# Peptides against a protein of PDB entry 4JHK, part 2

Target 1, 212 residues: chain A of PDB entry 4JHK
Amino acid sequence: EDYKIQSFDLETQKLLKTALKDPGSVDLEKVSSVIVDQSLKDQVFSREAGRICYTIVQAEAKQTNGSVFRRNLLNRLQQEFKAREETRKRSTQEWVCLVSFICNIFDYLKVNNMPMVALVHPVYDCLFRLAQSDALKNEEEVDCLVLQLHRIGDQLEKMNVQLMDELFNLLRDGFLLQEDLSSMGRLLLLEILEFRAGGWKLSDTAQKYYYS

## One batch from the design tools (peptide; aimed at target 1 A118)

Design b1_p9_1_s2 (made by RFdiffusion4, then SolubleMPNN; from b1_p9_1, 6 letters changed)
Fold by OpenDDE base, seed 3:
Structure b1_p9_1_s2 (fold): chain B 212 residues (1-212), chain A 9 residues (1-9)
Amino acid sequence: as target 1 above (212 residues)
Amino acid sequence: ELTWAEIAE
């Protein structure tokens, strides 16, 4: 299987490829660190990072019944999560990368084909933060919010429908009442409201309407 | 308080 790791130098690419096939032969703490670092800088990579992480977790479990990689990954991610407000103040870009990465880990790093319960509230916390008025006026944060809800909204709702209802109440209020919401932001919020209302699905016609 | 890693295991 092909993994998109061309953004790394050749040495790091080799490290990652080895981790994917033979995790016991590499420093999995270093591997996790490299993946997290890159995911915090590149939002596009975070999607692929999820797949990479899942593969490494599976490979290590199969090889040694170990969870060294997952432990290191989650510990680092939790540290970043705890510091999320400071990250947001420092850099919106880093903040949305963090959210994207957490959401993608939630999406891909499943246990027994089920989402990790430990990540449910952290993910919601991130999305609720993006749904606050000070965040909704920033297009980069709105883009992130809507993207994550498109990707994992249905899964999150299954884990906690009450929180999802509360989140979308905030989004509705932002859509209707927030004065400094950009036209594009308002459009994106409307689309995601309709997306959920349609069972987390959009028709081809609706897709063309919003994104063509 | 459990860490994410601890909860996952």
Scores: peptide ipSAE 0.614, ipTM 0.951, DockQ to the pose 0.867
OpenDDE base, seeds 1, 2, 4, 5: peptide ipSAE 0.613, 0.608, 0.607, 0.610; ipTM 0.950, 0.950, 0.950, 0.951

Design b1_p9_1_s3 (made by RFdiffusion4, then SolubleMPNN; from b1_p9_1, 4 letters changed)
Fold by OpenDDE base, seed 5:
Structure b1_p9_1_s3 (fold): chain B 212 residues (1-212), chain A 9 residues (1-9)
Amino acid sequence: as target 1 above (212 residues)
Amino acid sequence: ELSWAEIVE
């Protein structure tokens, strides 16, 4: 399997490749740190990072029956989550990268083919934060919110439908009542409302309208 | 506060 790790220097690429094949021979704490650092800078990489992380977790489990990588990864992720408000204050870009990363970890890092229950509330907390009035006026945050809901909304709803209902109540209120929404932001909120209402699917006509 | 890692394990 090919992994997109060209953004790293050659030494780090070698480290990552070794971790994917022989995790017991590398410093898995360092590996996790490198992946998290890059994911917090590059939202596109965060999706690839999810696949990489899952592969390393599986490789370590098979090789040593260990979970050192996953433990270090989750510890670092939790630290970043705790500091999310400070991150948002410092940089909207870093904040949306953080949200994207945690959502992608939720999406890809399955345990026994199931989502990690520990991440359900943290993910919802991030999405609820993006649904607040001060965030909805920022197109970058709205983009992130809508993107994550497209990717993992159906999975999240299965884990807690009550929270999803509450979240979409906020989104509907934002769509209808918030005056300082951009035209694009309002359009994106409408789209995601329709997306869920349609069973987390878009018709071909709707897809063309919103993303032609 | 509970560790995410501990919850998963």
Scores: peptide ipSAE 0.570, ipTM 0.938, DockQ to the pose 0.831
OpenDDE base, seeds 1, 2, 3, 4: peptide ipSAE 0.547, 0.543, 0.548, 0.563; ipTM 0.925, 0.926, 0.927, 0.935

Design b1_p9_1_s4 (made by RFdiffusion4, then SolubleMPNN; from b1_p9_1, 3 letters changed)
Fold by OpenDDE base, seed 5:
Structure b1_p9_1_s4 (fold): chain B 212 residues (1-212), chain A 9 residues (1-9)
Amino acid sequence: as target 1 above (212 residues)
Amino acid sequence: SLTWAEQVE
């Protein structure tokens, strides 16, 4: 398959292409660093990054039975997660990119075709942070929250339904009780409440109403 | 506690 890496310079593109095919021949720490750095700046890239990361992980496992790339990736990601409040304070855009990237790694980086259990609580922690009153008033954070729940909500619920119930209790409270919620934010919260209530599905009519 | 990487390995 083709990977969208045109945003990188030619040298970095070559590095990434080599990592995808022959991970043992490149510095996998550097590769992971480059991918994380770009994912923290470009939310659109984060989905592509997830696929790229999975491919590299599988390639390294098959080539050398190694996990150097995954180890470096997860260590860097955990460092960013630990500093998430400082990131949010510095830049809302960087914060939502971080959340998006963590969620996309959860979505794509399967181990034995199963979600990484180690990421379940970190993902929920990010979503719970987005569900706090100070975040719900920011449309950019609400957009991120709703987007992630659309993408991985059903998977997360399977891992821990109790946390999902608690999260949606907060979202219902925000929808009903928070006065400084924007009209668009309120609409998005209503949509995601209906989305889960419908078994993580939307009718074609509802989809058109909210997003078209 | 174990790092994320250690938990996966």
Scores: peptide ipSAE 0.711, ipTM 0.962, DockQ to the pose 0.864
OpenDDE base, seeds 1, 2, 3, 4: peptide ipSAE 0.711, 0.709, 0.711, 0.709; ipTM 0.962, 0.962, 0.962, 0.962

Design b1_p9_2 (made by RFdiffusion4)
Pose (drawn by RFdiffusion4):
Structure b1_p9_2 (pose): chain A 212 residues (1-212), chain P 9 residues (1-9)
Amino acid sequence: as target 1 above (212 residues)
Amino acid sequence: SEPSWADQV
């Protein structure tokens, strides 16, 4: 019900609500463009846009059996993904928005009730980037890293365990060895190590220790 | 070149 589009221009809200019901009536290329554009600019929308993208993808399949919107969305995201390092230099805020959005799509948009394998390596590419020492010194990126691991970390490991293993080695390494990792960064990494070791669930006692 | 994500889906 709530796609979290309050950040949008009033005209665009109408465009988006229309695409949900009658995709054939709207420019799906323009629709995918305004969604990707806004997703890089607003944090709340980046971690929720998957809902509205899925609703539209299903609406097109039902109405016209087409997947044009899905296609425009994936190709536009692939372009942002390819430019991820440049975007990170320009704005950490935009970068973490891109990762949150890509990961939200991996969570919501399924292919025959299965995850899109096309996004497995790209998501790991993003999380490995966050695990680097120059990214871990920024609580903003650590926050982004652990948000994705909480949400899709389990699904990602099923698709590829080798990568999740090597990724968590970087997490342990940064935890023990890195000195400019902050107190909050340390709390976040420790919680995610326990989270994963516990099978991607938060224990009652960890809930008490880490969170208000 | 790298295949499009859309083509893979």
Fold by OpenDDE base, seed 5:
Structure b1_p9_2 (fold): chain B 212 residues (1-212), chain A 9 residues (1-9)
Amino acid sequence: as target 1 above (212 residues)
Amino acid sequence: SEPSWADQV
């Protein structure tokens, strides 16, 4: 299996490759830090990072029945989450990378084939923040919100339908009442409203309308 | 202090 780690220098690539195969032979705190740092700068990598993290977790569990990597990863994520408002103020790009990474970890890092319950509320908190008026007027934040809901919305709803209902109430209000939405932002909100209404699936007609 | 995510797994 190939992992997309070409963006790292050769030494770091070797570190990551070793972690994937023999996690007991490397500094797993360092590995987690490298992955988080890159994920906070590259939204595309954050999805691959989820897959990488899951593989390392499985490898460590198999090798030593340990969870050092996962613990370090989650501790770092929690620190970044705590500082999310400061991150958003500093850089919208870093903020959406953080949200994307947390959502991708939720998506990929399964435990006994189930989502980590501890991440449910943090993920919703991020999505609710993106659904506030000051965020909905920014296309980059709307893009992030819609992307995550497309990827993990169905899973999140299974975990807490009440929070999902509340979230979409905010999105409907934003779509209908907020005056400073961009045209694209308004279209994206409409699309995601229809996506959930259709059971987290777009009709062929809707797919063509928005993406063809 | 808030609960540790790592400890909730």
Scores: peptide ipSAE 0.657, ipTM 0.945, DockQ to the pose 0.838
OpenDDE base, seeds 1, 2, 3, 4: peptide ipSAE 0.652, 0.654, 0.654, 0.656; ipTM 0.944, 0.944, 0.944, 0.945

Design b1_p9_2_s1 (made by RFdiffusion4, then SolubleMPNN; from b1_p9_2 with Q8L)
Fold by OpenDDE base, seed 5:
Structure b1_p9_2_s1 (fold): chain B 212 residues (1-212), chain A 9 residues (1-9)
Amino acid sequence: as target 1 above (212 residues)
Amino acid sequence: SEPSWADLV
């Protein structure tokens, strides 16, 4: 498989390629750091990063039955998560990149074909933060919230339906009661409410209505 | 102390 790592310099590309094939021959802490750093800057890369991370985890497990890479990755993510409010204050873009990356790791980095239970509450915490009034008025945060719910909402609900119900109560309140929502934000909230109500899917007609 | 995500896997 080809991985989209052209944004890195040649030396880093070589490092990543080696990690994908022979993780025991590289500094996996450095590899994890590089991936996290780039994911915090590029929201699009975060999905590719999830796939890359999963491949490295599988390669290391096969090679040494180790989990050094995953441990370093999760330690770094936890550090970033702890500082999430400071990140949000500094840069909305960096904040939504952080949320996107955590959600994509949840989506891609399966253990025994199951989501990591450790990430369930952190992911919900991020989504609940995006559902607060001060975040709902920012279109970039609403975009992020809706995007993640489209990608992993069904999986998250399976892990904790009570939290999902509570989250969507907040979204309904925001949709109905918050006066300073943008028109686009209100449309996105309506769409995601319909998306869940429809079993985490929309009809082709509805999809075209909102995104064409 | 906060539990480590890495240890919860």
Scores: peptide ipSAE 0.650, ipTM 0.948, DockQ to the pose 0.835
OpenDDE base, seeds 1, 2, 3, 4: peptide ipSAE 0.644, 0.649, 0.646, 0.650; ipTM 0.946, 0.947, 0.947, 0.947

Design b1_p9_2_s2 (made by RFdiffusion4, then SolubleMPNN; from b1_p9_2, 3 letters changed)
Fold by OpenDDE base, seed 1:
Structure b1_p9_2_s2 (fold): chain B 212 residues (1-212), chain A 9 residues (1-9)
Amino acid sequence: as target 1 above (212 residues)
Amino acid sequence: GEPSWGDLV
């Protein structure tokens, strides 16, 4: 049971471990806030926090049939989402961490084994923002965009194929027409175009080529 | 107003 919480101090690690096993004994609002705060700082954690969150949700549901943690988590995420342009202006790193975390929550926090419908448009909004010209020139944002599409692109398309078509129209235009793309950025866009065209799959050889 | 994500599924 490795939940990848080594980035927290020991006291917070203890808090999280307790939340995972006995959620009724901790302040679940505080737990949600701590997870969001750390997700904005640590890219590795922001990409891996979904499993932690889902485990806490399941534990609370089993223990009290409650949803306090999920409610507080999603409310905090909504606040951060609303402020996303301010976050992007302040720190590209925090912005891509935010996007990564929202996408990770979309991936893991399923209800009845289905994605949360409420997160579909927010996720697309984040990806569309990363697909704008002012973002495509930043390799860190391109990395984030391509990574999320690799992880959840197939699920997102199932939820709204029209938005996915529109998104990839922007990516094709960026690939072909954006002059200030780096060579690596252009390669990554080409790779993700091929990835979707191949049914959201690439051979091991192709994956190694584009990410080596 | 805009619905709270915490209240949505």
Scores: peptide ipSAE 0.579, ipTM 0.933, DockQ to the pose 0.789
OpenDDE base, seeds 2, 3, 4, 5: peptide ipSAE 0.576, 0.575, 0.574, 0.577; ipTM 0.932, 0.935, 0.933, 0.934

Design b1_p9_2_s3 (made by RFdiffusion4, then SolubleMPNN; from b1_p9_2, 3 letters changed)
Fold by OpenDDE base, seed 3:
Structure b1_p9_2_s3 (fold): chain B 212 residues (1-212), chain A 9 residues (1-9)
Amino acid sequence: as target 1 above (212 residues)
Amino acid sequence: SEPSWSDLT
């Protein structure tokens, strides 16, 4: 299996590759820091980061029955989450990267093939923040919101349907009532509303309509 | 104090 880590320098690539195969031979705290740092500035990488993290977690568990990597990863993520409002004020890009990364960790970092319960509320908190009026008028934040809901909406709903209902009430209100939405933002909200209404599935017709 | 995500796993 290949991992997309070309954005790192050769030394870091070697470090990551070693962590994937022989986690006991590297500094897993350093590995986690490198992954988080890159994920917070590159939204595209955050998806790959989820896969990488899961693989390292599994490899460490198998090799030493340890959880050093996961612990360091989650501790760092929690720190970033706590500072999310400051991050948002400083940089919209960093904020959406943070949300994307947290959601991707939720998606990939399964424990016994189950979502991490500890991440459910943090994920919802991020999505609810993106659903506020000041965020909905920002196309970059709308893009992030809709993307995450496409990726993990069905899983997240299974964890707490009441919160999902509340979230989508906000999205419907934003779609219908908020006047300063961009045209693209409004289209994206409409699409995600229909996506959930269709059981978190997109028909071939809908795919062509929105993404062709 | 906020619970640690790592502790809740």
Scores: peptide ipSAE 0.518, ipTM 0.922, DockQ to the pose 0.814
OpenDDE base, seeds 1, 2, 4, 5: peptide ipSAE 0.510, 0.515, 0.514, 0.514; ipTM 0.920, 0.921, 0.921, 0.922

Design b1_p9_2_s4 (made by RFdiffusion4, then SolubleMPNN; from b1_p9_2, 3 letters changed)
Fold by OpenDDE base, seed 3:
Structure b1_p9_2_s4 (fold): chain B 212 residues (1-212), chain A 9 residues (1-9)
Amino acid sequence: as target 1 above (212 residues)
Amino acid sequence: GEPSWADLS
């Protein structure tokens, strides 16, 4: 199994590769910090980061029955979450990277093949923030919102259908009533509304748009 | 939330 870590320097790549195979031989706090830092800068990497984190968690659990990496990762992530409004004000790009990373951790960092309950509300909080009118007018935030819902919407709904209903009420209102949506933003909202209505299954049209 | 995510994991 290959991991896409070419964005790091060779020394850091070696560190990550070692963490994946022999986590007990590296500083797992440092590893977690490196992964979080890069994920907050590169939204594409954040997806791979989720997979990497899961593998490291499994490896450490198997090797020492430890959870040093996971604990450090989650502590840092919670810190970033608490500061999310400041991050958003500072940089939309950093904000959407943060949301993407949190969602990807939710998606990949499962315990006993189940999502971490502790992350459910934080994820919804992020998505609700993206669903506010001041965020919906920004195409970058809409892109992020729709992408996450495509990836983990079905899982989130299983955890709390009431919150999902409330979220999509906001999205419907935004689609119908908000005047300053971009054309693409409006199309994306429509698509995600249809996506959920179809049981979180991609339509032929959506399949073509995203994967062809 | 106030609780530590790490502690809840």
Scores: peptide ipSAE 0.618, ipTM 0.943, DockQ to the pose 0.717
OpenDDE base, seeds 1, 2, 4, 5: peptide ipSAE 0.612, 0.615, 0.614, 0.615; ipTM 0.942, 0.942, 0.942, 0.943; seed 5 fails the geometry check

## One batch from the design tools (peptide; aimed at target 1 S67 L77 Q78 V111)

Design b1_p10_1_s1 (made by RFdiffusion4, then SolubleMPNN; its pose is not in this set)
Fold by OpenDDE base, seed 3:
Structure b1_p10_1_s1 (fold): chain B 212 residues (1-212), chain A 10 residues (1-10)
Amino acid sequence: as target 1 above (212 residues)
Amino acid sequence: SWADIADEME
């Protein structure tokens, strides 16, 4: 299928499909709510959600020159971001879903083929939080951190190289100095350090080595 | 807001 929305019920799937092609014929607030809710529960969906959101935004802009969907989506996302520490305390899974969703929105929701400037610092804030010692000891958070850096690290660096340098200083310190880091965590950190050092590129052979 | 900034980028 063009879009991976099989996890939704048939009615919701129809709603989403219609939004993708004819956004003016559906309740875009409801559409945004459904996408955000699912993205906060399923980290795998968050990547597809980014692509879906971009398509809906483009379709609405073309159809009515409107931005109702994007506004609702971003307002909700900003609310979730504001409450991120509470979310992390409540559930690590929900926290990493939130980070993943924000990063994927940054990745896909381009405006005039440019990254949303408003999301640069929020994304870095999330990644810096994942790079703290209390987060690095949790494999789920390390997985999330490394995954996002693989996906959007090069784009983020272009927006602010100083913050990226600071972030990777923390990651190097975590890799070298943090005692309660798991073996898998260390491996993932080493891989991402090498990934950036290689210009945000890694051979397929190297990827298989680190993710065996 | 993020939404406003996005609109301004148009």
Scores: peptide ipSAE 0.752, ipTM 0.974, DockQ to the pose 0.892
OpenDDE base, seeds 1, 2, 4, 5: peptide ipSAE 0.750, 0.749, 0.750, 0.752; ipTM 0.974, 0.974, 0.974, 0.974

Design b1_p10_1_s2 (made by RFdiffusion4, then SolubleMPNN; its pose is not in this set)
Fold by OpenDDE base, seed 5:
Structure b1_p10_1_s2 (fold): chain B 212 residues (1-212), chain A 10 residues (1-10)
Amino acid sequence: as target 1 above (212 residues)
Amino acid sequence: SWADIVDEME
């Protein structure tokens, strides 16, 4: 498989490639730190990072029956999650990267082909934070919220439909009642409301309307 | 911790 790691220097690329093939021969704590650091800077990479992380986890399990990489990854991610409000205050971009990365890890890093139940509430907490009035007025946060719901909304709903109902009640109220929403933000909220109502799918006509 | 909870899934 080809992994998109060209954003790293050659030494780090070598480290990551080795981790993918022979995880027992590298410092997996360092590998996890490198991946998290880059994912917090680049939202596009965070999606690729999920796939990379899954591959490393599977490789280590097969090679040594170990879970050193996953443990280090989750510990670092939990630290970042706990500090999420400070991150949001410092940089909206870093905050949405954090949310994106957590959601992508939830999406890709399956355990016995099941979602990690430990991440269900943290993911919802992030999405609920993005659904608050002070966040909905920021287009960058709305973009992130809608993107994640497109990617993992159906999976999250299966884990807890009550929380999903509560989340979408907030989104509906934001769409209808919040005065300082941007035109694009309001359009995106409408789109995601219709997306869920349609069983987490959009018709071809709706797709063209919102994204063309 | 998250890591501990995930370990329990195995």
Scores: peptide ipSAE 0.742, ipTM 0.973, DockQ to the pose 0.922
OpenDDE base, seeds 1, 2, 3, 4: peptide ipSAE 0.736, 0.736, 0.737, 0.739; ipTM 0.973, 0.972, 0.973, 0.973

Design b1_p10_1_s3 (made by RFdiffusion4, then SolubleMPNN; its pose is not in this set)
Fold by OpenDDE base, seed 3:
Structure b1_p10_1_s3 (fold): chain B 212 residues (1-212), chain A 10 residues (1-10)
Amino acid sequence: as target 1 above (212 residues)
Amino acid sequence: SWADIAEEME
């Protein structure tokens, strides 16, 4: 399996690989810190970090029946979530990385094969923030919003259909009424509206059309 | 905390 850790230096890669196979032999607090820090800087890694985290969680549980890694990871993530507005003001890039990471954790970090209930509202809060008019005019935020909805929209809707309806009301309004949307932003909103309308499914041909 | 809730789900 490729865990997409090429962005780290060789020493850190070794640390992560060891954590994946033998979590009891490494400092799991340090591992969690490294993953969170990189996820806030690198959107590519942020989008895929959930799978790495889940593997480490499962490995630790199996090896020592412990949850040190998950505890440190979620505590740090919750802190970053609390400061999300400050992060957005400081750096749009860091903000979208944070959203991507939270959504990715929601997607991959299952407990007893169930989504973490605690993350449902935080994820929606992030997506609603991206759906506000001041965010919709920024292509980077629109890209993030649409990407997350493609990845976890169906799961989120199952957890709370009312919030999803409210979110998409905002997106429809943005698509139809907001004047300062970019052409690409408007196209992406249209695509995601059609994606949900089609039961969170889109043909490969249609997807290529919207992202060409 | 999120961490506590996750543990409760075990």
Scores: peptide ipSAE 0.734, ipTM 0.972, DockQ to the pose 0.892
OpenDDE base, seeds 1, 2, 4, 5: peptide ipSAE 0.734, 0.731, 0.732, 0.733; ipTM 0.972, 0.972, 0.972, 0.972

Design b1_p10_1_s4 (made by RFdiffusion4, then SolubleMPNN; its pose is not in this set)
Fold by OpenDDE base, seed 1:
Structure b1_p10_1_s4 (fold): chain B 212 residues (1-212), chain A 10 residues (1-10)
Amino acid sequence: as target 1 above (212 residues)
Amino acid sequence: SWADIFDEQL
């Protein structure tokens, strides 16, 4: 399988590959730390890292009935989440990477094939933060918001439709009323409004129109 | 913690 770990140095790649196959032979706290650190720096990795994490979790559970990796991963993520406003202030890039990674973990790290209940409100909190006026004026944050809604919006809505309605009320108002939206930001908001209205589906033609 | 909630959901 291709786990898209080319952004790491060779030593770290070896560490990750070993964790995927023989988690008991490596320091899983270190592995979790490395994955989170890289996810905060590389959005391509952050939005794909969920599969890696899921595989390691399953491998450790199978091999030793352990949960060292999962616990360390979630504890670190929770720490980063708690500090999200400081992260946003320091680096918009790291902030959107954090959101992307949390959403990716929600998407892939299932509990008995069910969504992780613990992350429902944290994910909504991140999306609501991205939907505030001070964030909607930033194309990078709007792009992140729309991307996550494309990826997990349908799942998240099933967990709490009321919060999703409230979120999209903000997006609608932003689209209609916020004067300092960029042209691209306004286009993205319109697209995601139509995407949800269409049952979280969009035609190929419409997708090309909004992202061309 | 998130980790504890995860364990409870299992």
Scores: peptide ipSAE 0.693, ipTM 0.965, DockQ to the pose 0.911
OpenDDE base, seeds 2, 3, 4, 5: peptide ipSAE 0.691, 0.685, 0.683, 0.684; ipTM 0.965, 0.964, 0.964, 0.964

Design b1_p10_2 (made by RFdiffusion4)
Pose (drawn by RFdiffusion4):
Structure b1_p10_2 (pose): chain A 212 residues (1-212), chain P 10 residues (1-10)
Amino acid sequence: as target 1 above (212 residues)
Amino acid sequence: ESWADIVAEE
């Protein structure tokens, strides 16, 4: 019900609500463009856009059996994904938004009730980037890292365990060895090590230790 | 190969 589009221009809100019901009536290329554009600019929308993207993808399949919107969306995202390092230099905020959005799409947009394998390596590419020492010194990126691991970390490991294992080695390494990792960064990494070791769930006691 | 093409093949 709530796609979290309050950040949008009033005209665009109408465009988006229209695409949900009658995709054939709207420019799906322009629709996908305004969604990706806004997703890089607003944090709340970047971690929620997957809902509205899925609703539109299903609406098109139902109405016209087409997947044009899905296509424009994936190709636009792939372009942003390819330019990820440049975007990170320009704005950490945009970068974490891109990662959150890509990961939200991996969570919501399924292909025959299965995850899109096309996004497995790209998502790991993003999370490995966050696990690097130059990214871990920024609590903003560590926050982004652990948000994705909480949300889709489990699904991702099923698709590829080797990568999740090597990724968590970088987490342990940064935890023990890195000195400019902050107190908050330490709390976040420790919680995610326990989270994964526990089978991607938060224990009652960890809930008490880490969170208000 | 594009992500969209990969997904279309799935």
Fold by OpenDDE base, seed 5:
Structure b1_p10_2 (fold): chain B 212 residues (1-212), chain A 10 residues (1-10)
Amino acid sequence: as target 1 above (212 residues)
Amino acid sequence: ESWADIVAEE
């Protein structure tokens, strides 16, 4: 398979390629650190990173029946999650990258072909934070919120429909009652409300209306 | 509790 790792230097690329094929021959703590660091800089990479992480996890499990990489990855991710409010204060861009990465790990890093139950509440915590009034007024945060719900909303709802109902109650209230929403932010909230109401599907016509 | 420990039990 082809993985998008051209943004790394040649030495790091070799490290990642080796980890994908022979994880037992590399420092998996270092590998996890490199992946997390880059994912916190580039929201686009975070999606690819999820796929890369899953491949490494599967390769290590097959090779040694180990889980060293996953353990290091989750430990680092949890550290970043715990510091999420400070990250948000420092940089909105870094904050949305963090949320994107956590959501992408939830999406790609399946265990026994199922989402990690341990990540359900952390993911919802991030989305609820994005749904607060101080975040909804920022288009970059609204973009992130709506993007993640498009990607993993259906999976999250299956894990906990009560939390999803509560989240969308906040989004509805934001759409209807919050005065300092941007025009685009309000449109995005309306779109995601319609998206869920339609069973996490949107017609091609509606999609073009909101994203053209 | 660490996420890693929780996932290990899944």
Scores: peptide ipSAE 0.718, ipTM 0.967, DockQ to the pose 0.866
OpenDDE base, seeds 1, 2, 3, 4: peptide ipSAE 0.714, 0.711, 0.715, 0.716; ipTM 0.967, 0.967, 0.967, 0.967

